# Peptides against a protein of PDB entry 6RGO, part 295

Target 1, 392 residues: chain A of PDB entry 6RGO
Amino acid sequence: MALKLLGFNQDATCFSVISSNKGVTIYNCDPFGKCFELEKSTSNDEELDFLVEMLFSTSLIAVVDKTIGASKRKKLKIVNTKRKATICELTFPHEIMDVIMNRKIICVVLKSDQIFVYDISCMKLLRTIDVRGEKLKSTSKFRNSEAVGDIGVRVSLSTDNNSILCYSSYSKSDKENAPLNDIVVFDALKCIQINVLPAVHQSNIVCIACSPDGMLMATASEKGTIIRVFKTIDTENDEPILVNEFRRGSRPSRISEMKFNHDNTLLACVGESDTIHIFALPVTTTEADANEDDTLQQSSHSLSSSINGLQYISKGLANRFGKIIVSKIPTQSQQRHVAYIKIPENAKYRIGFPKDTTNTIHICGEDGNYLVYSIPRNEVGPCTLVKSNTFD

## One batch from the design tools (peptide; made by RFdiffusion4, then SolubleMPNN)

Design b2_p24_6_s4 (from b2_p24_6 with E2L E5S T7S E12K L17E E19K)
Fold by OpenDDE base, seed 2:
Formats: sequence, C-alpha cells, structure tokens
Structure b2_p24_6_s4 (fold): chain B 392 residues (1-392), chain A 24 residues (1-24)
Amino acid sequence: as target 1 above (392 residues)
Amino acid sequence: ELPSSPSEEEIKELQEELKENEEE
C-alpha cells in the first residue's frame, strides 16, 4: 500500500501515517501497535493528504483533511482519539499549510504566510503573525508571486511550556524575490518577538527545528549542505549567537526534518539523502555547578578536548548599514556528523527522540519500517539497530 | 476575514479533555 509519513509526536512515543486504503493511523512505539485509526471519509480512490499533529501521548490530535475540496483544506479539527469524535472545528480564510502544538499553544500556518497562535486551553486567538505584512512594511512591494512550489513560511515550536516559536521571515532586501532567510524568535505565550536572526542562509530556509526547551534552533536552506545552530534568546552585543555550523554533505540535498534530543546534546537530520545524520552539540555547562566541592572523581572522559579549537570568531562584519551578516564559520571549523543511519534511497523517513533515552533515536519509513537505533557516544560511526517493527 | 471561533460547548468539551490528559 502507499504510505505517507506524518511523523512522530513531541516525545517520539507515537507516530502517524496515512494509508491510501485506511486513512490516518497512529502507532504506539512501545509496546508497538495501532492505537488510533481515522477511517477514510470517502470511497474515492483519491490520493489522501492530511496534516496530523499529536499532543504527546494524549487522546488529542489536530487534523486537517487536505484531500477533498478547498473547503476542508481550511478546516482544523481537534479530535479525541478515544471517543473518535471531533470536539472542535476551526475554519481559516486560507489553506492550512502546517499545524504545530505543545501543551499550551497551537500554531496554524496558512498559505497566506500568516501564523495564527492559539491558547489551546480555550482555543482563543492570541496573535496573528503576518509574515508578508512585515515584509511589506520593510520593502513596500507586494510579492504577487505565489510561493513557488515548496517555498513557504516554516515554523518550529518548543515542546516545553515556554512555547518558543521560531519562524522563517522574508529578508528586508529590495529584491522582488527576497528569500525567506530571516528567523524570528517569538514568545508564543506572551505574544512578544524576542529575537530576529537576519540572513541565516543565502537561500530560503526550508527546515527549522527548535530544541525542546526553546534555547536552541537549527536551520537549513534549500541547499541542505550546511546546518546552523543558534541560540534563540541570548544575544552577544545585540548580535545572534551561532553555536554550531554542521556540514551534512558536499552535494545539495533537501532536509525535510531536523530534531534535537531532549538534553540538547544531539541534532539529527533526515531528507532526500540515503543517510540520517546525527551531530553532537557542545554541552553547555551552566556555571552553577562549579561550587559544590564534592570529591567524586568519576572519570567522565569528557569529549571536551577536541572541540577546544572552535575559536568563536564572532567577527560579525557589521557592514556600515546595520546588516548583521552572520559570519560564516570557516569551512575548516564545520563539524561533520558523529553518527549516521543508512536508509533506502528515495525512501522518506521521519525521526524522533524519546525523552527517557537520550542516546536512542526512533525512525519510521514510508517503506513500512519502524526502527529504533542506539547512537554511539564515544566514537564516530554507524548507529546500532536495537529494535525493528513493520506497519501497513 | 478572521478564522471562526469554537462554540462555548466545544470549548467546554476541549477543556474537559485537556484536564483528563493532565491527570494521566
């Protein structure tokens, strides 16, 4: 059967798929099995298209049916999976492109480049973010160019209650074709813009990941060769802090998804390539633990020794016109993966990190494989397969 | 054009479900 992956939930305890014959199916990861099925509402052999966002392991999902007619593509349904009932229905002025949530916030991305931010507890609209309107205020030029193909506003939300929203915005370039290469960091609860990272890539941003705590973000462009990791909130002299620059590969390849693990020590990426890449992040030792004198000489062979060569060349060339050019880390300072998983060529995979095991990654494929891998911590190499299941 | 708003009944049902899922 043709499967389409929707992805993992926030803690990788469940994943969702579209089956051409069945509709939406949600699988539990452990114990592995079907936990919910949304039956196909139509007998037509039409290609099924859905957005499904799960609220962790709860009975609540947000669903958008994109299969049948322009009216359904504008409807967000909140569904109780235990009752198999729609408990809330919202209609939007434009087609829904993405839905993301945590325990506090739902964000709805429209084809109009608008982000609607809701308080989940009452479905109250907190904010409408008009990404085009911000561009218009800066450039006075309406881009009548419909987003060509897959180019649109990208969003990521922290999975914690801080509800840090990262979204792609249009650069303040006078060019009619200004790229979506700025990042805005937004407090979704307070409805306040916290930070703006200008021109983080040369081309449109096509993938964003926020860390679970909202303190880090990862970005990738259409080229997908370089991943940049930034601090979300913290700035240095009002400039964005680039924490890491990772090289996925030398060849262009689209990145479809990135995820941080729950302790911010790993970043994984997947896309059109035959390889899932896993990168190590520097452990930010919070200075707070320096004062407890307690003598336990446990030999933490800190991998700290090899990373000391990253001189933070925060040589922001503040060009005379206040354009913060994020200084490219020299290509020699670009880190490669520490671990990898080989996947079938042209198979679409999704990734998730479980909360309880920071050295484990969950992956699922449109080939019907659900796989659990152990990530090597002390060496650069392949991940080890720990568990495998199949689904249909 | 603004998005639709849920009914008071839909909000109440959603709040009951969110509460049940915070206690699990």
Scores: peptide ipSAE 0.350, ipTM 0.887, DockQ to the pose 0.909
Fold by OpenDDE base, seed 1:
Structure b2_p24_6_s4 (fold): chain B 392 residues (1-392), chain A 24 residues (1-24)
Amino acid sequence: as target 1 above (392 residues)
Amino acid sequence: ELPSSPSEEEIKELQEELKENEEE
């Protein structure tokens, strides 16, 4: 059967797929098995397309039927999976492009480059974010979405209750074709813009991941060769703090998904390449616990790669045009992956990090494989397959 | 245009369901 992957939930306890014959199916990861199915309402041989966002391991899912007709593509349904009932339905002025949620917030991204922020507890609209802003509303030429269908506003939301929303925005260049290469960091609860990271890539941002705690954000452009990790809230001299720059590869390849693990020590990425890459993040040792003198000679061969303090040479090369170009970390300081998983060529995969095991990654493929891997911490190498299951 | 809003009954049902899932 043709499978289309929707992804893992926030804690990687479940994943969702579209089966062309069945509709939406949700699988539990442990014990592995089908836990929910949304039956196909239409007898037509039309290609099924859905958005499904699951709220952790709860009975609540947000569903958008994108298969056919402009009316359904504008409808968000909140569904109880235990009762198989629609609890509420919201209709939007434009097609829904993405839905993301946590225990406090639902964000709905429209084809109009608008983000609707809701309080989940009462479905009250807290904010409408117009990513195009007031100045670009006059150039209401909707990008003729035919050829460049995948360039839109990207969003990521922290899985914690702080509800840090990161979204791609248009650079302030007066050019009609401004790239989506700025990032805005937004407190979704307080409805306050916290930070703006200008020109984090040269091309449109196509993938964003927020850390579970909202303190870090990873970004990738259409090139998918470099991943940048920033602090979300903290700034240095009113400039964005670039924590890491990772090299996925030398060849352009689209990144479809990135995720942090629950302790912010790993970043995984997946996309059109035959390889899932896992990068180690520097542990921000909070200076606090350095005091207890306990002499235990455990020869932790910490791979202290002497990350010689990357002097953030904030050479703000204020190029004559006032654009803060995030200074390219010298190619010598670009970190490589610490671990990898080989996947079949042309198979789309999704990734998830389970909460309880920071050295484990869940992956699922449109090939019908659900795989659990152990991540090596002390060496650079392949991940070890721990468990495998199949689904249809 | 603003999106539609749920009914008071739909909001109540959603709140009951969110509460049940916080107690599990």
Scores: peptide ipSAE 0.348, ipTM 0.885, DockQ to the pose 0.903
Fold by OpenDDE base, seed 3:
Structure b2_p24_6_s4 (fold): chain B 392 residues (1-392), chain A 24 residues (1-24)
Amino acid sequence: as target 1 above (392 residues)
Amino acid sequence: ELPSSPSEEEIKELQEELKENEEE
C-alpha cells in the first residue's frame, strides 16, 4: 500500500498517516494502536492528499482535503475525533499549503504567501501576515506560482502558550527573484514582530523548527548541509543571535523536518538522506540554578571550548540595524551529530520527541514502521532500538 | 477576500471541546 506520512503531534503521543485504501488514520504511540480513522470521501483510486494537524492528544484535529478540486483545497475543517463530526469549516481565498497550531493559536499558510493567525478559543482572525506585501510595493509581478511548486513560505510555532511564530520571508534585494532567506520572529498572541533575521542562508529556507518554549529556532536551506540555530529574541548582553551551526553532511540533501526535544538539549533532523541526525545543544544555564548540582558540569565543559571560536572573524551580513547576524563560522567549529539513526533509502520518515523522556525519539516511516529509539548519553554513535510496531 | 467566519454554535462547540481537553 502507498503510505504518506503527515507527522507526529506536538508531544509525539500520536502520529497521522494517509493510507491509499482507508484515508487518514491516526495512531496512538503508547499503547500502540489506531485511535481515529477518516474514511475517503470518494470511491475512486485517486491519490489521496491531506493536511492534518492534531492538537496534542486531544479530540481536535484540523483537516484539509487536497485530493480533489481547487475548492476543497481552500477549506479547513476542525473535526472532533471522538464524535467523528466537523465542528467548524473555514473557507480561504487561496489553496492552503500548511496548518500549524498550539493550545492558543492556529496559523493557516496560503499559496498566496499569506499567513492567517487565529485565536483558537473563538476562531477570531487576529492577523493576516502578507509575506509578499513588503516586496510588492516595488514589483507588480506576482511570482506565477506554477513553476516553483516546492518553494513557499515555511512556518514553525512554539508548542507553549507564548505562541512564538517563526516564518521565512523574502530578502529586500531589488532582484525580482529574491530568495526566501530572511526569518521573521512574531508574537502570534500580541500580533507583534519581535525580530527579523536577514539572509540566514544563501538560498531559500526549506525547513524551520521553533523550540517548545519559543526561545530557539533552527533553519535549513535547500542545500541541507548546514543547520543554524538562533535565539529568537535579542538578549541585552550583546550575545550573538547565532548560537549553533551544525553540519549534517558534505553532500546536498533536502531536510524535510527538524524538531527540538522538550528541554532544548537536542535537535533532530530528517529528510531525503539515509540518516536521521541528532545534535546536542549547549544547555543555556539560566543564572538562577547555579547553586546545587556540580555533577552535570563536566560533560558541558568539552562542548563550551568549541563555542568560544564563534566570536571572531568574518564580514557577515549586517541586519537592517548594522548588526552582523551570520559570520562565516570556520568549518572546524561546525559541530557534527552526537547520535544517528539509519533509515532505508527512499523511505520518508517523520520524527517526534516525547515529553516525559528527553533521551527518547519516536520515528515513523512510509515503509509502515513505527520505531522508538534511545539516544546515547555518553558516546557519539547509533541510537538503540527500544520498541517497534508496524502499520498499514 | 476574507476567509469565512464560523457560526456562534460552531464556536461554542469548539470551546466546550477545548475545555474538556484542558482538564485531561
Scores: peptide ipSAE 0.330, ipTM 0.878, DockQ to the pose 0.871
Fold by OpenDDE base, seed 5:
Structure b2_p24_6_s4 (fold): chain B 392 residues (1-392), chain A 24 residues (1-24)
Amino acid sequence: as target 1 above (392 residues)
Amino acid sequence: ELPSSPSEEEIKELQEELKENEEE
């Protein structure tokens, strides 16, 4: 039977899948087992498609039936998994492309490139963000987005209560065909734009990850060769702060998902390649704890020298072209993965970081494998398989 | 067009469920 992966929840305690015969199934990670099933409403051999966003390990999920021909592709359902009941149903003007949530907000992304931001506690609409509308002051016709079915607004939300929303936006270039290569950082609770990162890639952004605390954001383009990590809130001289640039590979390959771990020390990416890549982020030691033991100094010196190289490149290029082309960090300063997981070729995988174990990663595949890996701390190499389970 | 709004009953049920899940 074909499985389709929906992904992990915010803390990787659960993951969701679509089974062709069963509909939506949610699995608990530990103890491993099926915890919820949403039965298929139709007996037809139609290829099932769903969006499911979980609210951590709670009984609440957001569900969209995206099945082809279904009128339900515009409907968001809030479902109680314990009661197996729909609590709330919202109908949108356009097809729902994505749904993300935390304990405070729900964001609904439409095919119209609109983002609807809701207060979860009352389902009150806080903001509509028209990602196209910032361009519609230019007479550019509605791109019939039918022809480029895979390029839309991408979003990521912090899992904390600060509710930092990062989304891809169209560059302000007068070109009819401007890419989705800008990032907007938005305080979803206050409904305030915090920051705009212009032209973070040369092509459309296809993947975004916000850190759990909302302080960092990772971006990847259609090329998927370079991942960039930025500060979300802080700016230097009104310019975006590039913290890291990672090289996934030399060959183009789509990245489908990226995630930070809960302490912002690791960034994982997965996609169409046979490899999950895990990158180390420099721990910004706050200067306050610099008073204790001498022994940690040797490992920090190698990372600090790479950060100072990044700051020097930002200052030097600002002056000449008022487009912050994030300068190609010299290929020598592009960090590679510190760890990796080999996955079956052509298997789609999803990733999750558990909250309590910052050096553990959960992965699940459309091959029916749920796998737990330990991430090496002190060496560059493969992750170690700790636990394996199968699902159907 | 604006999205639909939930009913007062749906909001109440959602608030009860959110509260139950904050106490867990």
Scores: peptide ipSAE 0.368, ipTM 0.893, DockQ to the pose 0.906

Design b2_p24_7_s1 (from b2_p24_7, 10 letters changed)
Fold by OpenDDE base, seed 4:
Structure b2_p24_7_s1 (fold): chain B 392 residues (1-392), chain A 24 residues (1-24)
Amino acid sequence: as target 1 above (392 residues)
Amino acid sequence: MEELEKEAEEILKKLEKLGKLSHS
């Protein structure tokens, strides 16, 4: 049967799938099993398409039926899984492209490049973000979204209560084909823009991940060869702070999903390639409690990849003034993965990091596999399979 | 888990009073 993966929830305790015969199924990861099913509303052999966003492992889910007609694609349903009932329905002017939530906020992304930000507790609209701005509304012929691969506004929300929203925005180039290569960092609770990272890639951003605490953001372009990690809030001289630049591969390959682990020590990416890549982030030691005494020589074997000092000024990043954000990271210092998982090339996979085990990753495939891997700490190599389950 | 589920149930009870909303 054709399975379509919707993804893991915020803490990787559940994942959701579309089964062509049944509709939406939600699985619990531990103990492994079905926890909810949403039956298809129609007997037709139409290809099922849904958005499902869970509030962690709770009975609250947001559902969009994208299968049938333009009207349903504009309707968000809040469902109580225990009652098997729609509790609230919101109708939008345009098709819903994405839905993300945490304990405080739900964000709805529309095909119009609008982001609707709600207080989840009462569904009060806090903000409408027009990513195109008012002037671009007139000239935006809806790119016939059929032919140009699904290039729209990408969003990621912190899973904490700070509710840091990162979204892709159009560069200020007066060109009709301005790329979605800027990032805006937005406080979704206060409804204020915190930061703008201009031209973080040369092409459209197709994947964004925010860290659980909202302090870091990872970005990937359509090329998917380079992943950049930035600080979200902090700036150096009003310029964005690039923390890491990772090389996923030498060949272009689309990244479909990225996630940080819960302690911001790992970044995983998955996409159209046969490989899930896991990268190590530098541990931000908070400088504060360096009390004097314990001369424990933690030989941080900084894998000092010998920075052979060829200042390749990568022309890649443009700052707010059209200055190139020279990645101070030389192209030779592009960090590779520390760990990997091999997956079937023809199966789409989704990734999740469980909260309680920072060196464990959950993955699920359209091949019907749910897999738990252990991530090696001290060596560069393959992850070890710890648990496997199948689903249909 | 139990605290989050209680919070979700409280949210769901509040939202049940709203029913159908339209944002144009």
Scores: peptide ipSAE 0.565, ipTM 0.945, DockQ to the pose 0.878
Fold by OpenDDE base, seed 5:
Structure b2_p24_7_s1 (fold): chain B 392 residues (1-392), chain A 24 residues (1-24)
Amino acid sequence: as target 1 above (392 residues)
Amino acid sequence: MEELEKEAEEILKKLEKLGKLSHS
């Protein structure tokens, strides 16, 4: 059967898939099994397409039917999985491109480059964010998204109650073809912009991951060779703080998904390559508990990956066009993966980090494999397969 | 887990009263 992966929920306790024959299926990760199925409404051999966003492992899901006709693609359904019923329907002026949620907020991304921010508890519209801004309203050229690939506004939301929303924005270039290479950090509850990270890549941002606590953000461009990790809120001299720069590879390859683990110690990425890469983040030791003298000489040979200096993004010379080019971190300071998983080159995979086991990663493939891997702590190498299940 | 499900059920009961919303 043709499977299409929708992804894991916020805590990797469930994942969702589209089966061409059945419709949408949600699987529980532990114990492994089907927990919900949404049957296809049509007997037609039409290629099924859906957006499904879960509120963790709860009975609340958001569903968009993208299979047939422009009218359905504009409709968000809130579904109760226990009742198998649509509870609420929201219709938008434009096609829904993405839906993200946490316990407080639901964000709906439209093809118009608008983000609608709602209080989930009452579906009150808190904010409409026009990512194009006022200046670009005149160029009514809808990018025919058919010919120029999947370039749209990307979003990520913290899974905590702080509800930090990170989204890609157009650079302030007066050029009609400004790249989506700025990041805006937004407090979705207070409806305030808290930070702007200008020109974090040279090309469009195609992948964003916010940390669960909203304190970190990872970004990747269309090249997918370099991943940058920034602080979301903190700034130094009104400049963005670059925490890490990771090299996925030298060959261009699109990154489809990135995830932080729940303690911000690991960042995983997956995409069109045969390899899931896992990167270690520096543990911010809060200086506080340096007091207790406990002399346990555990000769942990620290993998002295020289976390050489946090390079601040110096304002590189404003070239004549006012573009702040992020200073290229010297290629020597670019960190490599600490762990990896080999996957089939032609299979799309999704990733998730479980909350309770920070050194475990969940992955699922359009090949019908659900896999649990252990991440090595003290060595650079392959992850160890711990559990395997199949789904159809 | 149970607390989150209870919160979701309370949300779903509130949203059931809204039915269909349209943004023009």
Scores: peptide ipSAE 0.615, ipTM 0.956, DockQ to the pose 0.884
Fold by OpenDDE base, seed 1:
Structure b2_p24_7_s1 (fold): chain B 392 residues (1-392), chain A 24 residues (1-24)
Amino acid sequence: as target 1 above (392 residues)
Amino acid sequence: MEELEKEAEEILKKLEKLGKLSHS
């Protein structure tokens, strides 16, 4: 049976899958089991494609049927899972590429590089964001949608009530082929732009994650070798604050998803590689309690040799990217604890962090595995499998 | 959880009045 993963909800209490024979199935994580099924509308052997976004573990879901026909791909259905009924339907001028929501906001991303921002409580349109802007309408050479791979506008929304929306934008270059390498930070409730981070990567941004509180964002380019973590709102001398830069690997590999845990102490990434990577974020302890434990100087000698390569990149980047004040990442925080999970080659996985257990990660695979791992905090190493379930 | 479900049910009751919306 071919499975396609849609992903976890905001708090990793549920995940959704497409089954070729059944349609959309939503699973509860604990207790593990089916909680909702949306039957396929067609008897045809057509490849099923859907977007499903859940409002946490509630009876409210947003569904887009992308399987057949240009008309269905433009329709967002709000479904009540308890009633098994479509409550309302929104039709858009263009194909829906992504849907994201929290308790306050639903955002709909179109193939036209437009983001529609709604108040979820009444489906009032608050804003239409045109990411191409007015200037790029003149270069209306439709990117021949076939040959330019899956390079569209990426979005991430905070799960809190502040509703911080991060999206990829085109660099302000008069070049016909401007990369999607800027980030805009937007207050989705007030409908105001808060911040703009120019040229955060050299190539198109393909993955964005916002922290649950909206205070951090992670970005990855199509190269997927470097992950950057920025502050969303805070600036230093009107310049973006780079909090962390992580190396996933030396080989290019697409990152499909990134997630912060609920306390902003971990960032996980998954993609085309055989490895889920989990990076430790430095806890910004307010300077007050740092006085006492000076004693752990001694044992850090051996791992120092490989990290010397990072100092040279800082000087070169500062000249070509605007003065990203790399706040001196304290050289002491260079022991970035990295945990990992090995996954089957060519298996697509999704990731989620549960709210109540900040050292636990939920993962699910197109292989039909739902897995719960414990994350080591104080050492570099593999995660430990705690729970396993299968689904079909 | 129960508070979020109540909020979702209130939203769903409001949205039921909208039926079909089109953005051209």
Scores: peptide ipSAE 0.614, ipTM 0.956, DockQ to the pose 0.889
Fold by OpenDDE base, seed 2:
Structure b2_p24_7_s1 (fold): chain B 392 residues (1-392), chain A 24 residues (1-24)
Amino acid sequence: as target 1 above (392 residues)
Amino acid sequence: MEELEKEAEEILKKLEKLGKLSHS
């Protein structure tokens, strides 16, 4: 059967899939099993496409039927999984491209490059963000978006109640073909822009991950060779703080998903490559708790020896054009993965980090595998398979 | 988990009163 992965929920306790024969199925991760099914409403051999966003492991889900020819592509349904019923329905002027949520906020991304921000508790529209801005409305040339597939606004939302929204934006270049290479950091609750990170890549941003607490953001371009990690809120001299630059690989390969673990110590990425990469983030020791002298000489063979190459290249060379040149960390000082998982080249995978186990990663594949891996702490190497299940 | 499910059920009960919304 053809499976299409929708992904994990916020805490990796559930994942959702589309089965060509069944429709949408949601699985629990532990205990492993089906927890919800949405039956296919049509007998037609049309390729099913859906968006499903879960509110953690709760009975609240958001569903969009994206199936070709369906007038439903503009329609968000809030579904109660226990009742198997649509509770409310929101219709939009344009096709829904993405839906993200936490306990407070739902964000709906439209094909028009608009982000609708809602209070989840009442579906009150808090903000409409127009990423194109008012000036670009006049050039109504719909890019013939048929051929150049997946260049659109990308979003990520913190899973906490701070509700930090990171989204890709068009650079302020007067060029008709401005890249989506800026990032905006937005407080979705207060509806205020917190920060703008200009030109974080040379090409369009295709993947964004916000940390669970909203303090970090990872970005990847269409090249997928470099991942950059920034602070979201904090700035140094009104300049964005680059925390890390990771090299996924030398060859271009699209990154489809990135995730932080719950404590911001790991960043995982997956995409079109045969490898899930896991990167270690430096623990920013906040200077505060220097006092408790507890001399546990655990010989942490700290991976600290390779971290000495974090020159804070705080010197943004403001070139003559006022562009923040994100200083290219020399290719030799780019951090590599600390761990990896090999996956089949022809299978799309999704990733999730469980809340309670910072060194565990959940993965699921369009090959029908749900896999739990242990991440090595003190060595660079492969992850160890801990559990495996199959789904159809 | 139980607290989140109660919160979700309370949200769902509020949203049931909204029915169909259209953003034109």
Scores: peptide ipSAE 0.618, ipTM 0.956, DockQ to the pose 0.871

